Peptides against a protein of PDB entry 6PSE. Designs and how they scored, part 94

Target 1, 78 residues: chain A of PDB entry 6PSE
Amino acid sequence: PSEEEEYARLVMEAQPEWLRAEVKRLSHELAETTREKIQAAEYGLAVLEEKHQLKLQFEELEVDYEAIRSEMEQLKEA

## One batch from the design tools (peptide; made by RFdiffusion4, then SolubleMPNN)

Design b2_p21_5_s3 (from b2_p21_5, 11 letters changed)
Fold by OpenDDE base, seed 3:
Structure b2_p21_5_s3 (fold): chain B 78 residues (1-78), chain C 78 residues (1-78), chain A 21 residues (1-21)
Amino acid sequence: as target 1 above (78 residues)
Amino acid sequence: as target 1 above (78 residues)
Amino acid sequence: SMEEKEKEMEAFFKAILAEAE
């Protein structure tokens, strides 16, 4: 039997006291996992924003660099 | 009473059939939430890696830019 | 594309946060 089938059997045969404890356990794990999921999403969005800002800075510098490079190239060719 | 207190009371007074259903519900929600948490973590890591690569490229360009800028400045001052 | 992937990730994160509210 799969672990899932075994667990299902356990739940079906369990006493009320065990079931209440299992509800409590699962509720706690769900709350913690939910918090972690939210934190991961918040962090992910923050990093995306930072990456976006960095990209803008990079593109600005690239424009400035190409301008100077082009001017320098013209001077060297003259 | 808080929603948490009301829920706790519900669990304490619940019949085995309700408790089994609640275990099933919570197990399902936990599984889904866990999957989402893992996916969020994977995405977050991917963005971090991309940001890191972009930062390295930016720093390299900055060095090249300053070199050309300095050379150009010297030419203009001469 | 990289941009498309980024948008998918952003949408995923936003969906998580929206669900939590």
Scores: peptide ipSAE 0.570, ipTM 0.868, DockQ to the pose 0.931
Fold by OpenDDE base, seed 1:
Structure b2_p21_5_s3 (fold): chain B 78 residues (1-78), chain C 78 residues (1-78), chain A 21 residues (1-21)
Amino acid sequence: as target 1 above (78 residues)
Amino acid sequence: as target 1 above (78 residues)
Amino acid sequence: SMEEKEKEMEAFFKAILAEAE
């Protein structure tokens, strides 16, 4: 039998005291996993913002670079 | 009483059938929350990799920019 | 596009945070 089938059988045959303990365990794990999920989302958004700021800086530098490149090309052609 | 205290009382007074249903509910929510956490982590990693590549491109452009800037400055001073 | 994927990621993160609020 699969682990899932074995677990399902365990739950079906379990006494109330085991079931209460399992509810407590699962509630704790759910709370922790939920907190970790939220933290991962917060970090993901932070990295997206950092990437966005870097992209803006890159685009500004490209504009400045093209300005100097164009001026230099004009001087060479004159 | 707090919601937590009320829930704790509910679990203590619950019948086996309710407890089994609660185990099933919590197991399902835990599985979904875990999947979302993993996906958030994967997305975060992907953005970090993209940010790193952008940073490398930015640094390369800075080198090229400083080279042209220096050449232009030399021409102006001559 | 990469921009579309980024928007999908952003929407996913925001959805997680909105659910938590």
Scores: peptide ipSAE 0.570, ipTM 0.868, DockQ to the pose 0.929
Fold by OpenDDE base, seed 2:
Structure b2_p21_5_s3 (fold): chain B 78 residues (1-78), chain C 78 residues (1-78), chain A 21 residues (1-21)
Amino acid sequence: as target 1 above (78 residues)
Amino acid sequence: as target 1 above (78 residues)
Amino acid sequence: SMEEKEKEMEAFFKAILAEAE
């Protein structure tokens, strides 16, 4: 049997004391996993914003670079 | 009583059938929350990698820009 | 596009945070 089938059998045959302990365990793991999920989402949004700001700075520098490059090329050809 | 205390009482007084259903519910929610956490982490990592590549490109452009800026300044002062 | 995927990621993150509120 698969691990899932074995676990399902365990739950069906378990005594109330085991079931209460399992509810407590799962509730704790769910709370921790939920916290970690939220933290991951907050961090992801922060990195997206940082990337966006960097992209804007990069594009601004590209414009400035092309302006100077063009001016330099004109001076060299004169 | 707090919601947590009321829930704790419910678990302590619950019949095996309710407890089995609660284990199933919590297991499902944990699985879904875990999937979302992993996906959020993967997305965050992908954005970090993209940000890093963009940073490298930005730094390369800064070097090139300063080189041309310096050359242009020298030509204007001559 | 990469921009579309980025927006999908942003929406996903925001959905997680909205659920937590």
Scores: peptide ipSAE 0.571, ipTM 0.868, DockQ to the pose 0.932
Fold by OpenDDE base, seed 5:
Structure b2_p21_5_s3 (fold): chain B 78 residues (1-78), chain C 78 residues (1-78), chain A 21 residues (1-21)
Amino acid sequence: as target 1 above (78 residues)
Amino acid sequence: as target 1 above (78 residues)
Amino acid sequence: SMEEKEKEMEAFFKAILAEAE
């Protein structure tokens, strides 16, 4: 039997005391996992914003670079 | 009483059938939340890697820009 | 595209946060 099937059997045959403990355990794990999920989402959004800002800076530098490059090229051709 | 206290009382007084159902519910929610957490983490990592690559490109461009800027400045001063 | 995937990721993150509110 799979682990899932074995667990299902355990739950089905368990006494109320074990079941209450399992509810408590699962509730705790769910709360922690939920917190971690939220944290991951917040972090992800922050990184996306940072990447976006960096991209804007990069594009601005590209424009400046091309301007100087063009000027330099013109001087060399003269 | 707080919602937490009320829930705790509910669990304590619940019948085995309700407890088994609650274990099932919580297990399901935990599985889903875990999947979402993992996905969020994977996305965050991907964005971090992209940001890192962009940063490297930006720094390379900065070097090139400074080289041309310096050369141009020298020409103007001459 | 990369941009589309990024938007998908952003939407996913925002959905998580919206659910938490």
Scores: peptide ipSAE 0.570, ipTM 0.868, DockQ to the pose 0.924

Design b2_p21_5_s4 (from b2_p21_5, 7 letters changed)
Fold by OpenDDE base, seed 5:
Structure b2_p21_5_s4 (fold): chain B 78 residues (1-78), chain C 78 residues (1-78), chain A 21 residues (1-21)
Amino acid sequence: as target 1 above (78 residues)
Amino acid sequence: as target 1 above (78 residues)
Amino acid sequence: SEEEELEKMREFFEKILEEAK
């Protein structure tokens, strides 16, 4: 039998004291996992915002670069 | 009393059938939250890499821009 | 610094993925 099946059997045969302890354990793990998930999401969002700002700066620089490049090209053609 | 205190009381007074159902519920939520946490971490790493690549491109463009700017400045000074 | 913060984020993500193995 799989570990999952064995666990299911354990839950079915367990006494109330074990079940209460398991509820406590799972609640704790859920809380911790939830906090980590939220933090990961926050970090991801922060990096996305930074990336967006960088992209805007990059696009502005591209415009400036093309302007100078064009001007330079005109000077070289003349 | 807080919701947490009320929940704790419920767990203490609950019958085995409720406790087993609660274990099942919490196990399911933990599994889902764990998957979401992992996904958030994967996305976070991906965004970090994307930002890094964009930064490299930006730095390359800055070098090229400064080169042309300097050349243009020299032409204007002469 | 910004670099240090980014590294902390990276380490956090990597830890999550490592623990998932």
Scores: peptide ipSAE 0.483, ipTM 0.859, DockQ to the pose 0.933
Fold by OpenDDE base, seed 4:
Structure b2_p21_5_s4 (fold): chain B 78 residues (1-78), chain C 78 residues (1-78), chain A 21 residues (1-21)
Amino acid sequence: as target 1 above (78 residues)
Amino acid sequence: as target 1 above (78 residues)
Amino acid sequence: SEEEELEKMREFFEKILEEAK
């Protein structure tokens, strides 16, 4: 049997005291995992925003670079 | 009483059938939340790497831009 | 610094992935 099937059997055969303890355990793990998920999402969004701002700066610099490059090319060919 | 205290009381007074259902519910939510947490972490690392690569490209372009800017300035002042 | 903050984020993500293995 799979671990999932074995766990399901354990839950079906468990006494109320074990079930209450398991609810407490799972609730605790869920709360911790949820906090970590939220924190990861917040970090991800922060980095994404920073990346976006950097991309805008990069694109602006590319425009400026091409402008100077073009002007330089014209001056050298004259 | 807080929601946590009320929930704790519910668990203490609950019948085995409710407890088994709650274990199943919490297990499902924990599994989903865990997957989402992992996905958030994977995405976060990917964005960090992308930002890092973009930063390197930006710094290279800054060097090239300053080189052309300096050359242009020298030509215009001559 | 910004670099230190990014490193903290990286470590946080890596810890999550390591614990998941």
Scores: peptide ipSAE 0.487, ipTM 0.860, DockQ to the pose 0.936
Fold by OpenDDE base, seed 3:
Structure b2_p21_5_s4 (fold): chain B 78 residues (1-78), chain C 78 residues (1-78), chain A 21 residues (1-21)
Amino acid sequence: as target 1 above (78 residues)
Amino acid sequence: as target 1 above (78 residues)
Amino acid sequence: SEEEELEKMREFFEKILEEAK
């Protein structure tokens, strides 16, 4: 039998004391996993904000670059 | 009493059938939360890579901009 | 520094993915 099937059998045959302990264990793991998920989301959001600011700076530099490039091109063609 | 205290009492007084159902519920929520945590981590790594590539492009444009700016400055001063 | 903070974030994400294997 698979580990999943063995676990299912264990849950079905377990005494109330084991079941209460398992509820406590699962609740603890769920709380920790939820905290880690939230932290990962916060980190991802922070990087997204930094990337957005960098993109705005990049676009501003592109505008300035094209202005100088165009002026240079005009001077060379005159 | 707090919701946590009420829940603790419920677990202590619950019948085996309720406890088995709660184990099943918590197992399901843990599996879903774990999947979401993994997705958040994968997304975070992707955004980090995108930001890194954008930074490299920005630095390359800065070099090109300074080259043209310097050449333009030299032409104006000559 | 910003670079150190980004590396901490990377390590955190990689740890999550490694533990999931």
Scores: peptide ipSAE 0.483, ipTM 0.859, DockQ to the pose 0.937
Fold by OpenDDE base, seed 1:
Structure b2_p21_5_s4 (fold): chain B 78 residues (1-78), chain C 78 residues (1-78), chain A 21 residues (1-21)
Amino acid sequence: as target 1 above (78 residues)
Amino acid sequence: as target 1 above (78 residues)
Amino acid sequence: SEEEELEKMREFFEKILEEAK
């Protein structure tokens, strides 16, 4: 049997005391996992925003660079 | 009583059938939350890498831009 | 620094993924 099937059987045959302990364990793990998920999402969003701002700055610099490059090229070709 | 205290009392006084259902519910939520946490972490790492690469490109362009700007300034001052 | 903060984020993400294995 798979671990999942074995676990399911355990739950079905377990005594109330074990079930209460399992509820407590799962509740704790769920709370911790939820906190970590939220923190990961917050970090990801922060980096995404920074990346977006950097992208805008980069695109602006590219435009300025191409303008000067083109002007320089024209001067050299003259 | 707080919701947490009420929930704790419910768990302590619950019948086995309710407890089994709660274990099933919590297990499902934990599995989903875990998947979401993993996805958030994967996404976060991807954005970090993208930002890093963009930062390197930006810094390189800044150097190139300043070089051309300086050269252009020298030509104009001549 | 910003670099140190980004490294902390990276380590956090990597820890999550490592624990998931």
Scores: peptide ipSAE 0.483, ipTM 0.860, DockQ to the pose 0.938

Design b2_p21_6_s1 (from b2_p21_6, 9 letters changed)
Fold by OpenDDE base, seed 1:
Structure b2_p21_6_s1 (fold): chain B 78 residues (1-78), chain C 78 residues (1-78), chain A 21 residues (1-21)
Amino acid sequence: as target 1 above (78 residues)
Amino acid sequence: as target 1 above (78 residues)
Amino acid sequence: ASDEEIREFFERILKEEEAER
């Protein structure tokens, strides 16, 4: 039997005391996992913003670089 | 009473059938929340990698820009 | 996924948490 089938059977045959303990365990794990999910989302948004700002700075530098490169090229071709 | 206290009381007084249903519900929510947490982590890592690559490109461009700027400055001072 | 799709995913997670409060 699969672990899932064995677990399902365990739940079906379990005593109330075990079931209450399992509810408590699952509730705790759900709360922790939910917090971690939220933290991941918050961190992800922060990194997205940092990347966006870096992209803007990069694009600005590219424009400035091309301007100087073009000017330099013109001077060398003269 | 708080919702948490009411829920705790409900779990303590619940019949096995309700407890089994609650285990099933919590297991489902935990599975879904876990999948979302993993997805969030994967997206976060992808964005981090993109930001890192962009940072490397930016730093390389800064070096190239300063080189051309300095050369241009020398030409103008001559 | 695009950055916008990723952003929307993260924002959805945070919005769901706010709604659960």
Scores: peptide ipSAE 0.636, ipTM 0.877, DockQ to the pose 0.945
Fold by OpenDDE base, seed 2:
Structure b2_p21_6_s1 (fold): chain B 78 residues (1-78), chain C 78 residues (1-78), chain A 21 residues (1-21)
Amino acid sequence: as target 1 above (78 residues)
Amino acid sequence: as target 1 above (78 residues)
Amino acid sequence: ASDEEIREFFERILKEEEAER
């Protein structure tokens, strides 16, 4: 039997004391996992914003670089 | 009483049928929340890697830009 | 996934948290 099937059987045959303990365990794990999920989302949004700002700076520098390159090329061809 | 205190009392006084249903509910929510947490982490890592690559490209362009700027400045001063 | 899809995913997670409060 799969672990899931064994767990399902355990839940079906369990006494109230075990079930109460399992509810407490699962509630705690759910709360922790939810907190971690939220933290991951907050961090992810921050990194997205940082990447966006960096991209804008990079594009500005590319424009400035191409301007100087073009001027330099014109001076060398003259 | 807080919702948490009311819930705790409900769990303590609940019948086995309710407790089994609650274990099933919490297990399902935990599985879904875990999947979302993992997905959030994967997305976050992907964005971090993209930002890192962009930063390296930006730094390379800065070096090239400063080299051309310096050469241009020397030509203008001559 | 695009950056917009990733953003929407993260924003959904945070919005769900606000709704649960």
Scores: peptide ipSAE 0.635, ipTM 0.877, DockQ to the pose 0.942
Fold by OpenDDE base, seed 5:
Structure b2_p21_6_s1 (fold): chain B 78 residues (1-78), chain C 78 residues (1-78), chain A 21 residues (1-21)
Amino acid sequence: as target 1 above (78 residues)
Amino acid sequence: as target 1 above (78 residues)
Amino acid sequence: ASDEEIREFFERILKEEEAER
């Protein structure tokens, strides 16, 4: 039997005291995992914003670079 | 009393059938929340990598830009 | 996944949390 099947059997055969303890354990783990999920989402959005800002800066630099490159090319052609 | 206190009281007074159902519910929610947390982490890492690559490209362009800027400055000074 | 899809995923998580509070 799988670990899941064994766990299911344990739950079915468990006494109330074990079940209450398991509810407490699962509630705690759920709360922690939820916090971590939220933190991951917040962090992810922050990184997305940073990447977006960097992309804007990159595009601005590309424009400036092309302007100077074009000016330099004109000077070399003359 | 807070919702947490009320829930705690419910768990203490609950029958085994309710407790087993609650274990099942919490297990399911924990599994789903865990999957979402993992997915969030994976997405976050992907965005970080993309930002890193963009940063490298930006730094390369900065070097090229400064080279041309310096060359242009020299031409203007002469 | 695109940046937009990733954004929507994160925003969904945060929205769900706000609804739970």
Scores: peptide ipSAE 0.635, ipTM 0.877, DockQ to the pose 0.940
Fold by OpenDDE base, seed 3:
Structure b2_p21_6_s1 (fold): chain B 78 residues (1-78), chain C 78 residues (1-78), chain A 21 residues (1-21)
Amino acid sequence: as target 1 above (78 residues)
Amino acid sequence: as target 1 above (78 residues)
Amino acid sequence: ASDEEIREFFERILKEEEAER
């Protein structure tokens, strides 16, 4: 049987004391995992915003660079 | 009492059938939350890498821009 | 996944948390 099937059997055969302990364990792990998930999402959004701001700065610099490049090219051709 | 205290009391007074159902529910929620956490982490890392590559490109462009700017300034002063 | 798809994913996670509160 798979680990999942074995665990299911264990739960079915378990005494109330074990079941209460398992509920407590799972509740704790769920709370921690939920906090970590939320934190990951918050950090992800922050990085997305930073990347977006950087992209805007990059595009602005590209415009400025091409302007100077074009001016320089014109001076060299003259 | 807080919701947490009330839930704790419920678990303490619950019958085995309810406890088994609660273990099943919590296990399912934990599995789903874990998958979402992992995906959030993967997406976050991908965005971080893209941001890093963009930063490298930006810094390279800054170097090129300053080189042309300096050359242009020298030409204007001459 | 596009940046917009990733954003929507993160926003969904945060929205779900707000709804659970």
Scores: peptide ipSAE 0.635, ipTM 0.877, DockQ to the pose 0.939

Design b2_p21_6_s2 (from b2_p21_6, 9 letters changed)
Fold by OpenDDE base, seed 5:
Structure b2_p21_6_s2 (fold): chain B 78 residues (1-78), chain C 78 residues (1-78), chain A 21 residues (1-21)
Amino acid sequence: as target 1 above (78 residues)
Amino acid sequence: as target 1 above (78 residues)
Amino acid sequence: MTDEEKEEFFKRILEEEEKRR
């Protein structure tokens, strides 16, 4: 049987004391996993915002660079 | 009592059938939350890498821009 | 938190799950 089937059998055959302990374990893991998920989402969002600001700065610099490059090219061709 | 204390009491007083259902519920929520946590981490790493690459491109453009700006300034002052 | 700290956090999450598999 798969690990899932074995676990399902264990749950079906378990005594109330084991089941209560398993509920406690799963509740704890769920709480920790949820906290980490939220933190990961918050960190990811922060990086996205920083990336967006950097992109705007890059695009502004690109415009300025192309303006100077074009002016320099025109001067060299004259 | 707090919701946590009430839940703890419910778990202590619950019959095996309820406990098995609760294990199933918590296992499902844990699996989903774990998947979401992993996805958030993978996404976060991808955005970090994209931001890093963008920063390198920005720094390269900044060097090129300052070189042209300096050359143009020297030409204008001559 | 720095980008390096965030990276380490994300990597830790993925490493923990890889160990569970």
Scores: peptide ipSAE 0.605, ipTM 0.875, DockQ to the pose 0.944
Fold by OpenDDE base, seed 2:
Structure b2_p21_6_s2 (fold): chain B 78 residues (1-78), chain C 78 residues (1-78), chain A 21 residues (1-21)
Amino acid sequence: as target 1 above (78 residues)
Amino acid sequence: as target 1 above (78 residues)
Amino acid sequence: MTDEEKEEFFKRILEEEEKRR
């Protein structure tokens, strides 16, 4: 029998006092897990924004680099 | 009365059938929230790695840019 | 919060789930 099947049987056969305690336990775990999920999402968004800003800076530097490279090539060919 | 206090009273006064249904509901929500938390963490790590690689590329381009800029400056001063 | 702290946070989440499985 799987742990899930054993747990399901336990819930079916449980007394009200155990069920109330289990509701309390699950509510607590859900609240903690939800908090961690939200925090992970917030951190992920912050990193995405930082990466986006870095990409914009990188693209700007690429433009500047190609401009100087082209000018240098023209000077060397003259 | 807060929603939390009302919920607590509901749990205290609930019949076993309601409590079993609530355990099932909370177990389902916990499983979904846990999956979403894991996905958020996996995604966050991926974005961090991408940002790190982009930063390394940016720093390499800065070195190349400064090298060409310096060479160009030397040619213009000669 | 630094990137290293965020990385540790994400890794902790994944490690906790691996231990639970």
Scores: peptide ipSAE 0.606, ipTM 0.875, DockQ to the pose 0.946
Fold by OpenDDE base, seed 1:
Structure b2_p21_6_s2 (fold): chain B 78 residues (1-78), chain C 78 residues (1-78), chain A 21 residues (1-21)
Amino acid sequence: as target 1 above (78 residues)
Amino acid sequence: as target 1 above (78 residues)
Amino acid sequence: MTDEEKEEFFKRILEEEEKRR
């Protein structure tokens, strides 16, 4: 039997005291996992914002670079 | 009473059938929340890598820009 | 929090999942 099937059997045959303890355990794990999920999302958003700012700076530098490159090319051709 | 206190009372007074259903519900929510947590972590790592690659490209462009800027300055002074 | 600290946090989450499998 799979672990899932064994767990399902355990739940079906369990006493009320075990079931209450399992509800408490699962509630605690769910709360912790939820907090970690939220924290991971917040960190991801922060990195996205930093990446966005860097992208803007990069694009500005590309414009400046192409301007100088073009001017240099014109000077060399004249 | 808070929702938490009411829930705790419900768990204490609940019949085995309700408790089994609650274990099933919480197990399902925990599994879903865990998957979402993992996805958030994977996404976060991907964005970090993209930011790192962008930083490298930006630094390379800065070097190239300063080289052309310096050459242009020398040509204008001569 | 630094990028390195965030990376470590994300890696920890994924490592914990691998251990549970």
Scores: peptide ipSAE 0.604, ipTM 0.874, DockQ to the pose 0.947
Fold by OpenDDE base, seed 3:
Structure b2_p21_6_s2 (fold): chain B 78 residues (1-78), chain C 78 residues (1-78), chain A 21 residues (1-21)
Amino acid sequence: as target 1 above (78 residues)
Amino acid sequence: as target 1 above (78 residues)
Amino acid sequence: MTDEEKEEFFKRILEEEEKRR
């Protein structure tokens, strides 16, 4: 039998005391998993913000670079 | 009474049929939340990689910019 | 938190899931 089938049988045949304990266990695991999910989302958002700021800086530098490149080209052609 | 206290009372007084349904509900929510946690982690790693690549490109552009700036400065001073 | 610490956090989540499968 698969672990899933064995677990299903346990749940079907379990006494109320075991079922209450299982509800408590699952509630605890759900709370912990939810906390980790939220933390992962927060960290991901922080990295996105940093990436966005870096992109803005990169675009500003590209503009400055093209300005100097153009000026240099004009000086060489004169 | 708080929602937590009311829920605790429900679990304590619940019949086996309700408890089995609650185990099923919590198991489903745990599975869904776990999937979302994994997706958040995968997404976070992808954004970190993108940020890293952008940083490398930015550093390369800075080197090129400083080279042209230095050359321009030398031409103006000659 | 550094990018390395975030990376380790994300990797830990994925490794824990792989062990459960």
Scores: peptide ipSAE 0.604, ipTM 0.874, DockQ to the pose 0.949

